Peptides against a protein of PDB entry 1LOE. Designs and how they scored, part 22

Target 1, 181 residues: chain A of PDB entry 1LOE
Amino acid sequence: TETTSFSITKFGPDQQNLIFQGDGYTTKERLTLTKAVRNTVGRALYSSPIHIWDSKTGNVANFVTSFTFVIDAPNSYNVADGFTFFIAPVDTKPQTGGGYLGVFNSKDYDKTSQTVAVEFDTFYNTAWDPSNGDRHIGIDVNSIKSINTKSWKLQNGKEANVVIAFNAATNVLTVSLTYPN
Target 2, 181 residues: chain A of PDB entry 1LOE as posed
Amino acid sequence: TETTSFSITKFGPDQQNLIFQGDGYTTKERLTLTKAVRNTVGRALYSSPIHIWDSKTGNVANFVTSFTFVIDAPNSYNVADGFTFFIAPVDTKPQTGGGYLGVFNSKDYDKTSQTVAVEFDTFYNTAWDPSNGDRHIGIDVNSIKSINTKSWALQNGKEANVVIAFNAATNVLTVSLTYPN

## One batch from the design tools (peptide; aimed at target 1 A44 D72 F83)

Design b2_p19_5_s1 (made by RFdiffusion4, then SolubleMPNN; from b2_p19_5, 10 letters changed)
Fold by OpenDDE base, seed 1:
Parts: structure tokens; C-alpha cells; sequence
Structure b2_p19_5_s1 (fold): chain B 181 residues (1-181), chain A 19 residues (1-19)
């Protein structure tokens, strides 16, 4: 059995187990993916490769991740664009910004992307987002167009707790989000 | 109009198991 785990309770100024891309950085012991400025893409990668799939056996890893995030917008009614938790190839680089959240380039399914993401999407993109226009959690497989979504009410400036779990036996990804306060 | 937002992650954990 191959296992990988890490835990970060405070994001240091030189966090050795993260690779920062684009505008992502740490400050005040927090990981900041974006500032409240236009045209930015920030990402952070775990610095060690994670073995998720074994081509010889066909086995896929079970995984669980938990994190706490804050989206802090100057205008609660106009909030763009959100962020993702994602798994991508080790050589992954920032992709298209804006509604593509820096992890995808198309709403069309692209197997070569080899990227799975859970999006916390605050901005309605007519071309691919659910037609109700709600802010939502989405599961994205090789496309910014989610295979499944659930409406989510952003509490601007408040901490949200997230748990994402994948069960390889059932091929089910579970996402939970709570605002404890 | 201003649509921007600051996105912060304050803590994170991850674990995986490949059998």
C-alpha cells in the first residue's frame, strides 16, 4: 500500500512542501491564491507527487482532504471567480484564468488534461454553469463544465470548512461544506 | 464594476491510500 499525507495548519513564508504558481503566495500564515485585483491566477501544488492510479493493477487511490477557506470580496453581489481543489499531472502549469479558475482551458471534455477539480464557483458563466445562476460547488473532470453541481451560499469574508473524500471502490466523490460561525 | 475577491486558505490536510 502506498500512502501520502500532509497537514498544514499555518502557511509559512517559505512553505517547503508547496510549490507556488502565478500569484499564489503566503502571508500572515495563510495561503492567498488571489488578491482582490483583476486578471490574476494563483495556484499552490503539493511539492511531492501523489500516486493516484496504478496502471498495472488498475487500482485507484482513496483520498480525503480537508481545508478551511475564506473568500473576501469588496462587493458581495459581484464575486469572481472562486477557486478549486484539483489533482493534475506533476508538470501542471497555470491554465486559463477567470471562469476557468486557472485549471482548465475549455468546456469541452479533454482527456489530455488529466485534471480533476472540485470548484467553489462564485461567478455565473453562461456557457457552462448551471442555468439557475447560483454560486455552486462543482465536480470537474477534464473540463470546466462540471459533471455535477450543488448550489452553495457564499458567506463573504467567513471561514468555510470543506471535506472532500474519494472512494475508489464506489467511484464516488463526496464534498461537504459548512460555515461553523 | 469590481468583481474581484481575495481567496485565502487557512489550513489544509490531505491523505491518500493506494492499495
Amino acid sequence: as target 1 above (181 residues)
Amino acid sequence: SNYTAEVRITSMSFSSELK
Scores: peptide ipSAE 0.770, ipTM 0.954, DockQ to the pose 0.913
OpenDDE base, seeds 2, 3, 4, 5: peptide ipSAE 0.759, 0.766, 0.752, 0.764; ipTM 0.948, 0.951, 0.948, 0.952

Design b2_p19_5_s2 (made by RFdiffusion4, then SolubleMPNN; from b2_p19_5, 11 letters changed)
Fold by OpenDDE base, seed 5:
Structure b2_p19_5_s2 (fold): chain B 181 residues (1-181), chain A 19 residues (1-19)
Amino acid sequence: as target 1 above (181 residues)
Amino acid sequence: SDKTAAISITSISGSSVLS
């Protein structure tokens, strides 16, 4: 059995167990993916590879992650683009920004991407997002076009608590989001 | 109009188990 766990309650200026990519950095004990500026992509990776699939046995790991995020937009009515929690190959690099959230390059299914993401999408992209135009949580498999979505009401500037869990036995990924205050 | 946003993570934990 292989197990991995980590916990970060305060993000330091030189957080040893994270790899920062693009514009991602730490400040005031937080991980900042983006500042309120245009044309940025920020990512952070857990520094140790996680063995999530065993090609010999076919076994897939059970995993759970819990985090708290804040989206703080100067204009509450126009908020782009959101962010993802993602799992990708160990040598992953930032991908297309904007509506692709820095993790994908196409709405077409691309098995070579080997990327699964949970998106917290604040901006409607007509080419792939749900037609109702709602801000939403989405599950993305090898494509920015989600395989499943659920509407989500952004509370600008407020902390949201997220839990993402995968059960390998049932092949079910669950996502919960709450605003405790 | 401005459509930017600051996005931050205040805490995170995770675990995985591969049998």
Scores: peptide ipSAE 0.739, ipTM 0.950, DockQ to the pose 0.901
OpenDDE base, seeds 1, 2, 3, 4: peptide ipSAE 0.732, 0.724, 0.723, 0.737; ipTM 0.950, 0.944, 0.945, 0.951

Design b2_p19_5_s3 (made by RFdiffusion4, then SolubleMPNN; from b2_p19_5, 10 letters changed)
Fold by OpenDDE base, seed 5:
Structure b2_p19_5_s3 (fold): chain B 181 residues (1-181), chain A 19 residues (1-19)
Amino acid sequence: as target 1 above (181 residues)
Amino acid sequence: SNYTAAISITSISGSSVLK
């Protein structure tokens, strides 16, 4: 059995168990993916590779992740683009920004991406997002076009609690989001 | 118009088990 676990409650200026990419960095004990500026992509990776699939046995890992995020937009009505929690190959690098959230390059299914993401999407992209235009949570498999979505109401500047869990036996990924305050 | 936003993570934990 292979296990990995980590917990970060205060992000230090030189957080050793994270790899920062693009504009991602730590400040005031938080992980900052982006500032309120244009044309930025920030990512952070857990520094140790996580073995989630065994090619010899075919087994897939169970996993659970909990985190708290804040989106703070100067204009509550104009908010782009959101962010993802993602799983990708160990040599992953930032991908297309904007509506692709720095993790994908296409709305077409691309098996070579080898990327699964949970998106917290604040901006409506006509070409792939749900037609109702709602801000939403989405599950993305090798494409920015989600295989499933659920509407979500952003509370600007407020902390949101997220839990993401994958059950390998049932092949079910669950996502919950709450605003406790 | 300005569509920017600051996005931050205040805490995170994770666990994986591969049998």
Scores: peptide ipSAE 0.747, ipTM 0.953, DockQ to the pose 0.913
OpenDDE base, seeds 1, 2, 3, 4: peptide ipSAE 0.742, 0.736, 0.745, 0.719; ipTM 0.950, 0.946, 0.951, 0.942

Design b2_p19_5_s4 (made by RFdiffusion4, then SolubleMPNN; from b2_p19_5, 8 letters changed)
Fold by OpenDDE base, seed 1:
Structure b2_p19_5_s4 (fold): chain B 181 residues (1-181), chain A 19 residues (1-19)
Amino acid sequence: as target 1 above (181 residues)
Amino acid sequence: SNYTAEITITSISGSSVLK
């Protein structure tokens, strides 16, 4: 059995177990993916590779991650674009920004992407987002077009708690989001 | 129109188990 675990409750100025990409950085013990400025893409990767698939047995890892986030927009009615939690190859680099959230380049399924993401999407992109226009949580597999979505009410400036879990036996990914305050 | 937002992560933990 192979296990990997980590916990970061305060993000330091030189956080050794994270790789920062693009505009991502730490300040005031928090990870900032983006500031309230245009045309930015910030990412942070866990610095150690995670073995999630055994080619000999075909087994896939069970995993769980929990995190807290804040989206703080100057205008709560106009908020773009959101962010993702994602799993990608070890050599992954920032991808297209804006509605692609820095992790995808297409709404068409692209096996070569090898990327799974849970998106917290605050902006309606007519080309791929659910037609109701709601802010939503989505599960993205090799495409910015989610395979499943659920509406989510953004509380501007408030902390949200997220739990993401994958059960390899059932091939089910679960996502929960709560605002405790 | 200003559509920007500051996005921060305040804490994160993770665990994986491969049998």
Scores: peptide ipSAE 0.753, ipTM 0.955, DockQ to the pose 0.898
OpenDDE base, seeds 2, 3, 4, 5: peptide ipSAE 0.750, 0.743, 0.723, 0.751; ipTM 0.949, 0.950, 0.942, 0.953

Design b2_p19_6 (made by RFdiffusion4)
Pose (drawn by RFdiffusion4):
Structure b2_p19_6 (pose): chain A 181 residues (1-181), chain P 19 residues (1-19)
Amino acid sequence: as target 2 above (181 residues)
Amino acid sequence: AYYAKIEVKNISFSSTLTL
């Protein structure tokens, strides 16, 4: 049995248990992945590797993560590209920016990617996004094309609370985001 | 132009693996 747990309710200026890649940094007690600036990527990873499954036994971990996040755009119309919570190899580095969300390089399945991410996507990319053109939450496995999506109406500048849970017994990955009120 | 500021205010994580 192995467990890994942590909680950070207020980020400090020297959050030594995070690895920052790209523009990721902490400011005013928040983890800032991108400022409201064009053409940038920010990533932060928890510093400890986590044992998610075991080849000897075949057992896979149950897990839950929760976080509050804010997307703050200049207005409700011109908003790009989005935000992801991702599970990747220990040595993950930033991938393609823009609509690929720093995490993937292709629309097609890429076995070498070895990452699954839940995206909170605020920009419709005609090439792979749901054709309805809505902003959405998606589950991505080794591709920017989500295997599943749900439209989500962004509330600009407002806190959204999200819980992502994986049940090893069913292999169900559940995502819930709630806006207060 | 399209852009946004993205912040995480708090986070928690837990996992359990059985060997």

Design b2_p19_6_s1 (made by RFdiffusion4, then SolubleMPNN; from b2_p19_6, 10 letters changed)
Fold by OpenDDE base, seed 3:
Structure b2_p19_6_s1 (fold): chain B 181 residues (1-181), chain A 19 residues (1-19)
Amino acid sequence: as target 1 above (181 residues)
Amino acid sequence: SYTAEIRILSMSFSSVLNL
């Protein structure tokens, strides 16, 4: 059995187990993906590769991740674009296309991207988002167009707790989001 | 204007791969 685990309760100024990309940085013990400015993309990667799939056995890892986030928009009615938790190949690079959340670059399925993401999407993109226009959580497999979505009511400036779990035996990914306050 | 500050306050991760 191979295991990987980490826990970050405070994001330090020199967080050695993270690789920062784009505008992502740490300040005041927080990971800041974006500031409230236009045309910004920030990412942070766990610095060590994780063994998610074994080519010899075909086995896929079970995993669970939890995190607390805040989206703090100057205007609660105009919030873009959101963010993702994602798993991607080690050479992954930030993507700058609008609405692609820094991870994808097409709504067309592209198996070569080998990228899975859970999106917390605050902006309605008519080309791929659910037609009801709701802010939503989505599960993205090799495409910004989610394979499944659920409406989510953003509480601007409030802390949200997220748990994401993947069960390899059932091939089911679960996402929970709560606002404790 | 469509902007927001996005902050992550804490995070944990664990994975288990059976071989």
Scores: peptide ipSAE 0.786, ipTM 0.963, DockQ to the pose 0.930
OpenDDE base, seeds 1, 2, 4, 5: peptide ipSAE 0.782, 0.784, 0.774, 0.785; ipTM 0.962, 0.963, 0.960, 0.963

Design b2_p19_6_s2 (made by RFdiffusion4, then SolubleMPNN; from b2_p19_6, 10 letters changed)
Fold by OpenDDE base, seed 5:
Structure b2_p19_6_s2 (fold): chain B 181 residues (1-181), chain A 19 residues (1-19)
Amino acid sequence: as target 1 above (181 residues)
Amino acid sequence: SLTARIDILSMSFSSTLNL
């Protein structure tokens, strides 16, 4: 069995196990994906490749990730755009910003993307988001248009705890989000 | 719309691949 694990409780100024892309950086022990500034895309990658699929056996890894995030918007009513947790090829680079969250380039399924993401989407994009206009969690496979979504109420400036787990045997991805405080 | 500051405060990850 091959196991990969890491834990970061405080993000240092020179976090050796992360690769920063775009406007992503660390400050005050946090990973900042974006400031409240327009036209920015920030990403951070775990610096070591994860063996998520083995071509010889066909086996897919089980994984679990937990993280705490804060979205702090000047105006709680108009918050763009959100962020994702994602898995992508090792040579991945920032993609289209805005509603594409810096991870995708199209609402059309693109197998060449080879990207799976869990989005925490705060802005309604008419072309692909659920028609109810709710802020939502979505599971994105090779497209910004989610294969499944769940409404989520943003608590501006509050810490949210997320757990994402994938069971390879059942091919089920689960996501939970809570505001404990 | 207005953008927002997005911070990650902590993160853990674990994967297991059977071979």
Scores: peptide ipSAE 0.763, ipTM 0.953, DockQ to the pose 0.914
OpenDDE base, seeds 1, 2, 3, 4: peptide ipSAE 0.256, 0.750, 0.741, 0.752; ipTM 0.636, 0.944, 0.944, 0.948

Design b2_p19_6_s3 (made by RFdiffusion4, then SolubleMPNN; from b2_p19_6, 9 letters changed)
Fold by OpenDDE base, seed 2:
Structure b2_p19_6_s3 (fold): chain B 181 residues (1-181), chain A 19 residues (1-19)
Amino acid sequence: as target 1 above (181 residues)
Amino acid sequence: SYTAAISILSMSFSSTLNL
């Protein structure tokens, strides 16, 4: 069995197990993906490649990740765009198209992207988001157009706890989000 | 405008692959 694990309780200024992309960096012991400015994309990658799928056996890894995030918008009614937890090929690069959350570049399904993301989407993009216009959690497989979504009420400036788990045997991805305070 | 500061406070990850 091959295993990969890491835990970061505070993000230091010299966080060597992360690769920062775009505007992403550490600020006050947090991983800052974006500041409250327009046209910004920030990402961070775990620095070591993880073996998610084995071509010889066909096996897929089980994984679990948990994290705490804060979205702090100057205007609670005008919040864009959100962020993702994602798994992508090692040569992945930030994507700058609006609404694509720095990860995707099309609503069309593209199996060659080999990218899975869980989005925490605060902005309604009419072309691909759920028609109810709700802020939502989405599961994105090779497309910004989620294969499944669930409405989520953003608590601006509050800490949210997330757990994402994937069971390879059942091919089920689970996501939970709670506001403990 | 539509903006937001987004930060991650803590994170853990674990994966297991049977070979």
Scores: peptide ipSAE 0.786, ipTM 0.964, DockQ to the pose 0.937
OpenDDE base, seeds 1, 3, 4, 5: peptide ipSAE 0.782, 0.781, 0.773, 0.780; ipTM 0.962, 0.963, 0.960, 0.962

Design b2_p19_6_s4 (made by RFdiffusion4, then SolubleMPNN; from b2_p19_6, 9 letters changed)
Fold by OpenDDE base, seed 5:
Structure b2_p19_6_s4 (fold): chain B 181 residues (1-181), chain A 19 residues (1-19)
Amino acid sequence: as target 1 above (181 residues)
Amino acid sequence: SLTARIDILSLSFSSTLTL
């Protein structure tokens, strides 16, 4: 069995096991993906490749990730755009910003992107988001248009705890989000 | 629309692949 595991409870100024892309950086022990400034895309990648799929056996890894995030918007009623947890090829670079969250370039299915993401989407894009206009969690496979979504109520400035788990045997991805305070 | 500051405070990950 091949395993990969890491845990970061305080993000250092020179976090060796992360690769920072675009506007992503660390400060005050946090990973900041974006400031409240337009036209920015920030990403952070785990620095070591993770063996998610083995071409010889066809086996896919089980994985679990947990993280705590804060979205702090100057206006709770007008918040763009959200962020993702994503898995992408080793050479991945920032993609289209704004509603594409820096990880996708199209609402059309693009198998060449080889990207799976869990989005925490705070802004309604009429072209692809659920028609109810709710902020939502979505599962994105090779497209910014989610294959499944669930409404989520943003608590501005509050810590949210997330757990994402993938079971390879069942091919089921689960997402849990809670506000403990 | 107005953008927001997005911070990650902690992160853990674990994967297992049977060969």
Scores: peptide ipSAE 0.765, ipTM 0.954, DockQ to the pose 0.913
OpenDDE base, seeds 1, 2, 3, 4: peptide ipSAE 0.202, 0.748, 0.751, 0.131; ipTM 0.694, 0.945, 0.947, 0.649

Design b2_p19_7 (made by RFdiffusion4)
Pose (drawn by RFdiffusion4):
Structure b2_p19_7 (pose): chain A 181 residues (1-181), chain P 19 residues (1-19)
Amino acid sequence: as target 2 above (181 residues)
Amino acid sequence: ADYRVGFSATSQNAKIEIV
């Protein structure tokens, strides 16, 4: 049995238990992944590796993460690229920016990726996004093309509360985001 | 197997924060 847990309700200026990659930094008690600036990537990882499954027993971890996040765009129309919670190898580095969300490099399945991410995607990329063109939440496994999506209407500047849970018994990954009111 | 978790974002014009 192995458990890993943590909570950070207010981020401080020297959050030593996070690894920052790209433009990720903490400001005014928030974790800032990108400022409202063009062509940039920010990533932050919890510093401890987490044991998510075991090859000797074949057991896989149950887990829950929750967080509140804000997307603040200049207006409701010109908004890119999005935001991801991801599970990646211990040595993960930033991948392709733009519509690949710092996490993937291809539309096609890439076995060497070894990452699954839940995306909160605010920009329709004709090549791989749901053709309806809506902003959406997706589950990505080793590809920027989501295996599953759900349209989501972004509320600019508002706090969204999200819970992502994995149940090892069913292998169900559930994602919930709620806007207050 | 050990993995790491994190947040990632890209932007053209939007500020993305965790609260």

Design b2_p19_8 (made by RFdiffusion4)
Pose (drawn by RFdiffusion4):
Structure b2_p19_8 (pose): chain A 181 residues (1-181), chain P 19 residues (1-19)
Amino acid sequence: as target 2 above (181 residues)
Amino acid sequence: SDYYAEITVKNISFSSTLT
C-alpha cells in the first residue's frame, strides 16, 4: 500500500514542492500558468513521483484531485488555448504549445507520449476539436484529439471548482467542474 | 484578432491510494 497526498490552499512565493516549467510561477497566493500574453506555455508539476500502478501485482491506484482555477481573458470572445490537469512520466517536459496545450504533439495516437490529460479547452481547432465549435472539457489519452468531450460555457474571470476522480475498480475517470451559482 | 488568457489555480489537493 502506498499513498501520496497533499493540499495547497494558498500558494506561496517559494513553493518548493512544485517544479515549474515554461512561464509557471506563483503570484499573490495563486499558481499562474500563463499571464494574459500571446504565444506562451506554463506548467507546474508536484515534485514527488506518484506510484499509480504496479507491474508485480497488476494493481492500479484510486485517486482524486480537486482544484479551483480561473481563466481571465480580455473579453469573452478572443480566448485561447486552454488548461490541462495531466498524468505523465516522471521526466515530462513541455511538448508543443498553442492548441496542443503543452502536453501533446499530435492529433494521432502517440504511444511514446504516455500521458493522459483532462483539458479545459477554450479555442476551437478545426483539425481535431468537436466540430460544433464549442469550448469543452475533454479526456485526452496520448493525443490532443479527445476520446470524449462535453461542451462547457466559460465564465470569464470566475472561479471554477473541479474534481477529477479515478476508480481503479471500473477504470472510470470522472470529471466535474462547477461554477458557483 | 489576438487570443489569450491568464490561467491561474487558486488551490489544489490530491490523494492517491495504491493497494

Design b2_p19_8_s1 (made by RFdiffusion4, then SolubleMPNN; from b2_p19_8, 12 letters changed)
Fold by OpenDDE base, seed 5:
Structure b2_p19_8_s1 (fold): chain B 181 residues (1-181), chain A 19 residues (1-19)
Amino acid sequence: as target 1 above (181 residues)
Amino acid sequence: PVYTAAVSITSMSFSSVLS
């Protein structure tokens, strides 16, 4: 059995178990992925590789992650773009920004991406987002075009609690989001 | 106009098990 785990309750200025990419950094005990500045991409990676799939046995790992996020925009009625929790190859680098959320480059399925993401998407991109225009949670597999979505109401500047779990036996990914206040 | 937001994570935990 191979296990990987970490817990960060306060993000320090020299957080040793994270690799920061692009505009990502820590400040005031928080991980800041981006400031309210256009054309920026910030990412943070866990510093150690996670063995999520065994090519010899075909086994896939079970995993669970829990985090609290804040999206804070100057105006709550038109907010770009959101963020993702993602799993990607160990040598992953920032990808296209804006609506691609820094993790994808196309709405077309690209198996070479080898990226799975849960998006918390605040901006409607006509070319790939659900036609109702709602802010949404999406599950993305090798494409910014989600395989499944659910509408979500942003509470600007408020903490949201997220739990993401993957059950390898059932091949089901679950996502929950709550605003405690 | 489109407004860009600041995105912050305040806490996080992760665990994986590969059998």
Scores: peptide ipSAE 0.794, ipTM 0.966, DockQ to the pose 0.914
OpenDDE base, seeds 1, 2, 3, 4: peptide ipSAE 0.785, 0.790, 0.788, 0.785; ipTM 0.963, 0.963, 0.963, 0.964

Design b2_p19_8_s2 (made by RFdiffusion4, then SolubleMPNN; from b2_p19_8, 9 letters changed)
Fold by OpenDDE base, seed 5:
Structure b2_p19_8_s2 (fold): chain B 181 residues (1-181), chain A 19 residues (1-19)
Amino acid sequence: as target 1 above (181 residues)
Amino acid sequence: NDYTAEISITSISGSSVLS
């Protein structure tokens, strides 16, 4: 059995178990993916590789992650673009920004991406987002075009609690989001 | 128009188990 676990309740200035990419950094004990400025892509990776698939046995890992995020926008009625929790190859680098959230490059399925993401999408992109225009949570597999979505109401400046879990036996990924306040 | 936002993570935990 191979197990990986981590817990970060306060993000330090030299957080050793994270790899920062692009504009991502820590400040005031938080991980900041982006400041309220244009044309930025910030990412952070857990520094140790996680073995989620065994090519010899075919086994896939069960995993669970919990995190709290805050989106603080100067204009609560126009907020771009959101962010993702993602799993990608160990040598992953920032991809296309904007509506692609720094993790994808196309709405077409691309198996070479080898990326699974849960998006928290605050901006409607006509070419791939649900036609109702709602802010949404999406599950993305090798494409920015989600395989499934659910509407989500952003509470600007408030903490949201997220739980993401994958059950390998059932092949089901679950996502929950709550605002405790 | 201003469409920017500050996005921050305040805490995170995770675990994976591969049998």
Scores: peptide ipSAE 0.761, ipTM 0.957, DockQ to the pose 0.934
OpenDDE base, seeds 1, 2, 3, 4: peptide ipSAE 0.757, 0.760, 0.761, 0.754; ipTM 0.955, 0.951, 0.956, 0.954

Design b2_p19_8_s3 (made by RFdiffusion4, then SolubleMPNN; from b2_p19_8, 10 letters changed)
Fold by OpenDDE base, seed 2:
Structure b2_p19_8_s3 (fold): chain B 181 residues (1-181), chain A 19 residues (1-19)
Amino acid sequence: as target 1 above (181 residues)
Amino acid sequence: PVYTAEIRITSISGSSVLS
């Protein structure tokens, strides 16, 4: 059995267990993915590779992650683009295409990307987002076009609590989001 | 119009188990 666990309650400027990419870095003990400016992409990776799939046995890891985030937009009506929690190969690099949330580069399914993401999407991209135009949570498998979505009402500037869990036996990914305050 | 946002993660924890 292989296990990995981590907990970060305060993000330091020299956070050894994170790899920062793009504009992502720490600010006031928080992981800041983006500032409220145009054309910015920020990411952070857990520094230790996680063995999520065993090619010999075919087993896939069970995992759970919990995090708290804040989206703070200067204009509550004009909020872009959102962010993702993602799992990708160790050589993953930031993607800069607008609307792709720094992770994907196409709406076409690409199994070779080996990327799964949970998106918290605040901007409606006509080409791939749900037609109702709602801000939404999405599950993205090898594409920015989500395999499943659920409407979510952003509370600008407020902390949201998220839990993401994957059950390998059932192949079910669950996502919950709450605003405790 | 201008679309921007500051996005912050304030805490995170996680675990994985591969049998």
Scores: peptide ipSAE 0.770, ipTM 0.961, DockQ to the pose 0.935
OpenDDE base, seeds 1, 3, 4, 5: peptide ipSAE 0.756, 0.768, 0.759, 0.765; ipTM 0.958, 0.961, 0.959, 0.960

Design b2_p19_8_s4 (made by RFdiffusion4, then SolubleMPNN; from b2_p19_8, 10 letters changed)
Fold by OpenDDE base, seed 2:
Structure b2_p19_8_s4 (fold): chain B 181 residues (1-181), chain A 19 residues (1-19)
Amino acid sequence: as target 1 above (181 residues)
Amino acid sequence: PVYTAEISILSISGSSVLK
C-alpha cells in the first residue's frame, strides 16, 4: 500500500512542498494563483509525485482533498477565468490559452493529456461551457469541456470550502463547495 | 467588458491511498 498525505494551513514564503509555476506565489500566508491582472497564469504543484495508478495491478488510488479559496474581483460582473484543482503528469506545464484555466489546451478529448481537473469556472466560454452561462463547477477529464457541471454562485471575496474525493471502487468523483460565512 | 480577479488558496490538505 502506498499512501501520501499533506496539510498546509498557512502558505509560507519558502513552501518546500510546493512547486510554483507561472505567476503563482505565496503572500500573506496564502497561495496566490493570480492577481487581478490580464494574461496571467499561476499554478502550484505538490512537490512529491503521487502514485495514482498502478500499471501492474490496474489499481487506482482513493484520494481526498480539502481546500479553502477566495476569489476577489474588483468587478464581479464578468470575471475571467477561474481556477482548477488538477491531477496531471509530473512534467505538466502551465497552459496559456484563454479560458483553458492554465491546464488544458483544447476542448477536444485528448486521452494522452492524462489530466483530470475540477474547475471553478467564472467565465462563460461559448465554445465549451454550459449554455446557461452560469458560473459553475466542472469535472474535466482530458478536456476543458467538462463531463459534468453544476451551477455555482460566486460570493466575491468570501471564503469557499471545497472537498474533492475519488472512490476508486466506484469510479466516482465527488465535489462539494460551501460558503460557511 | 471582461474583468480579472485575485485568486488565493488559504489552506489545503489531502491524502491518497493506493492498494
Scores: peptide ipSAE 0.788, ipTM 0.966, DockQ to the pose 0.899
OpenDDE base, seeds 1, 3, 4, 5: peptide ipSAE 0.773, 0.781, 0.112, 0.123; ipTM 0.961, 0.963, 0.666, 0.661

## One batch from the design tools (peptide; aimed at target 1 I71)

Design b2_p20_1 (made by RFdiffusion4)
Pose (drawn by RFdiffusion4):
Structure b2_p20_1 (pose): chain A 181 residues (1-181), chain P 20 residues (1-20)
Amino acid sequence: as target 2 above (181 residues)
Amino acid sequence: TTYTLSETLTDDQIYNLPEY
């Protein structure tokens, strides 16, 4: 049995248990992944590796993560590219920016990726996004093309509370995001 | 307003990830 847990309710200026990649930094008690600036990537990882499954027993971890996040755009129309919570190898580095969300390099399945991410995607990329053109939540496994999506209406500048849970008994990954009110 | 999404992952998808 192995458990890993943590909580950060207010981020400080020297959050030593995070690894920052790209433009990720903490400011005014928040984790800032990108400022409202063009063509940039920010990533932050929890510093401890987490044992998510075991080859000797074949057991896989149950887990839950929750966080509040804000997307603040200049207006409701011109908004790119989005935000992900991701599970990746210990040595993960930033991948392609733009619509690939710093996490993937292709629309095709890439076995060497070894990452699954839940995306909160605010920009329709004709090549791989749901053709309805809506902003959406997706579950991505080794590709930017989501295996499943749900349209989501962004509330600019507002706090969204999200819970992602994995039940090892069913292999169900559930994602809930709620806007207050 | 709440948005929900779920997916059942295959063993192949899970075990393709490293243990750590």

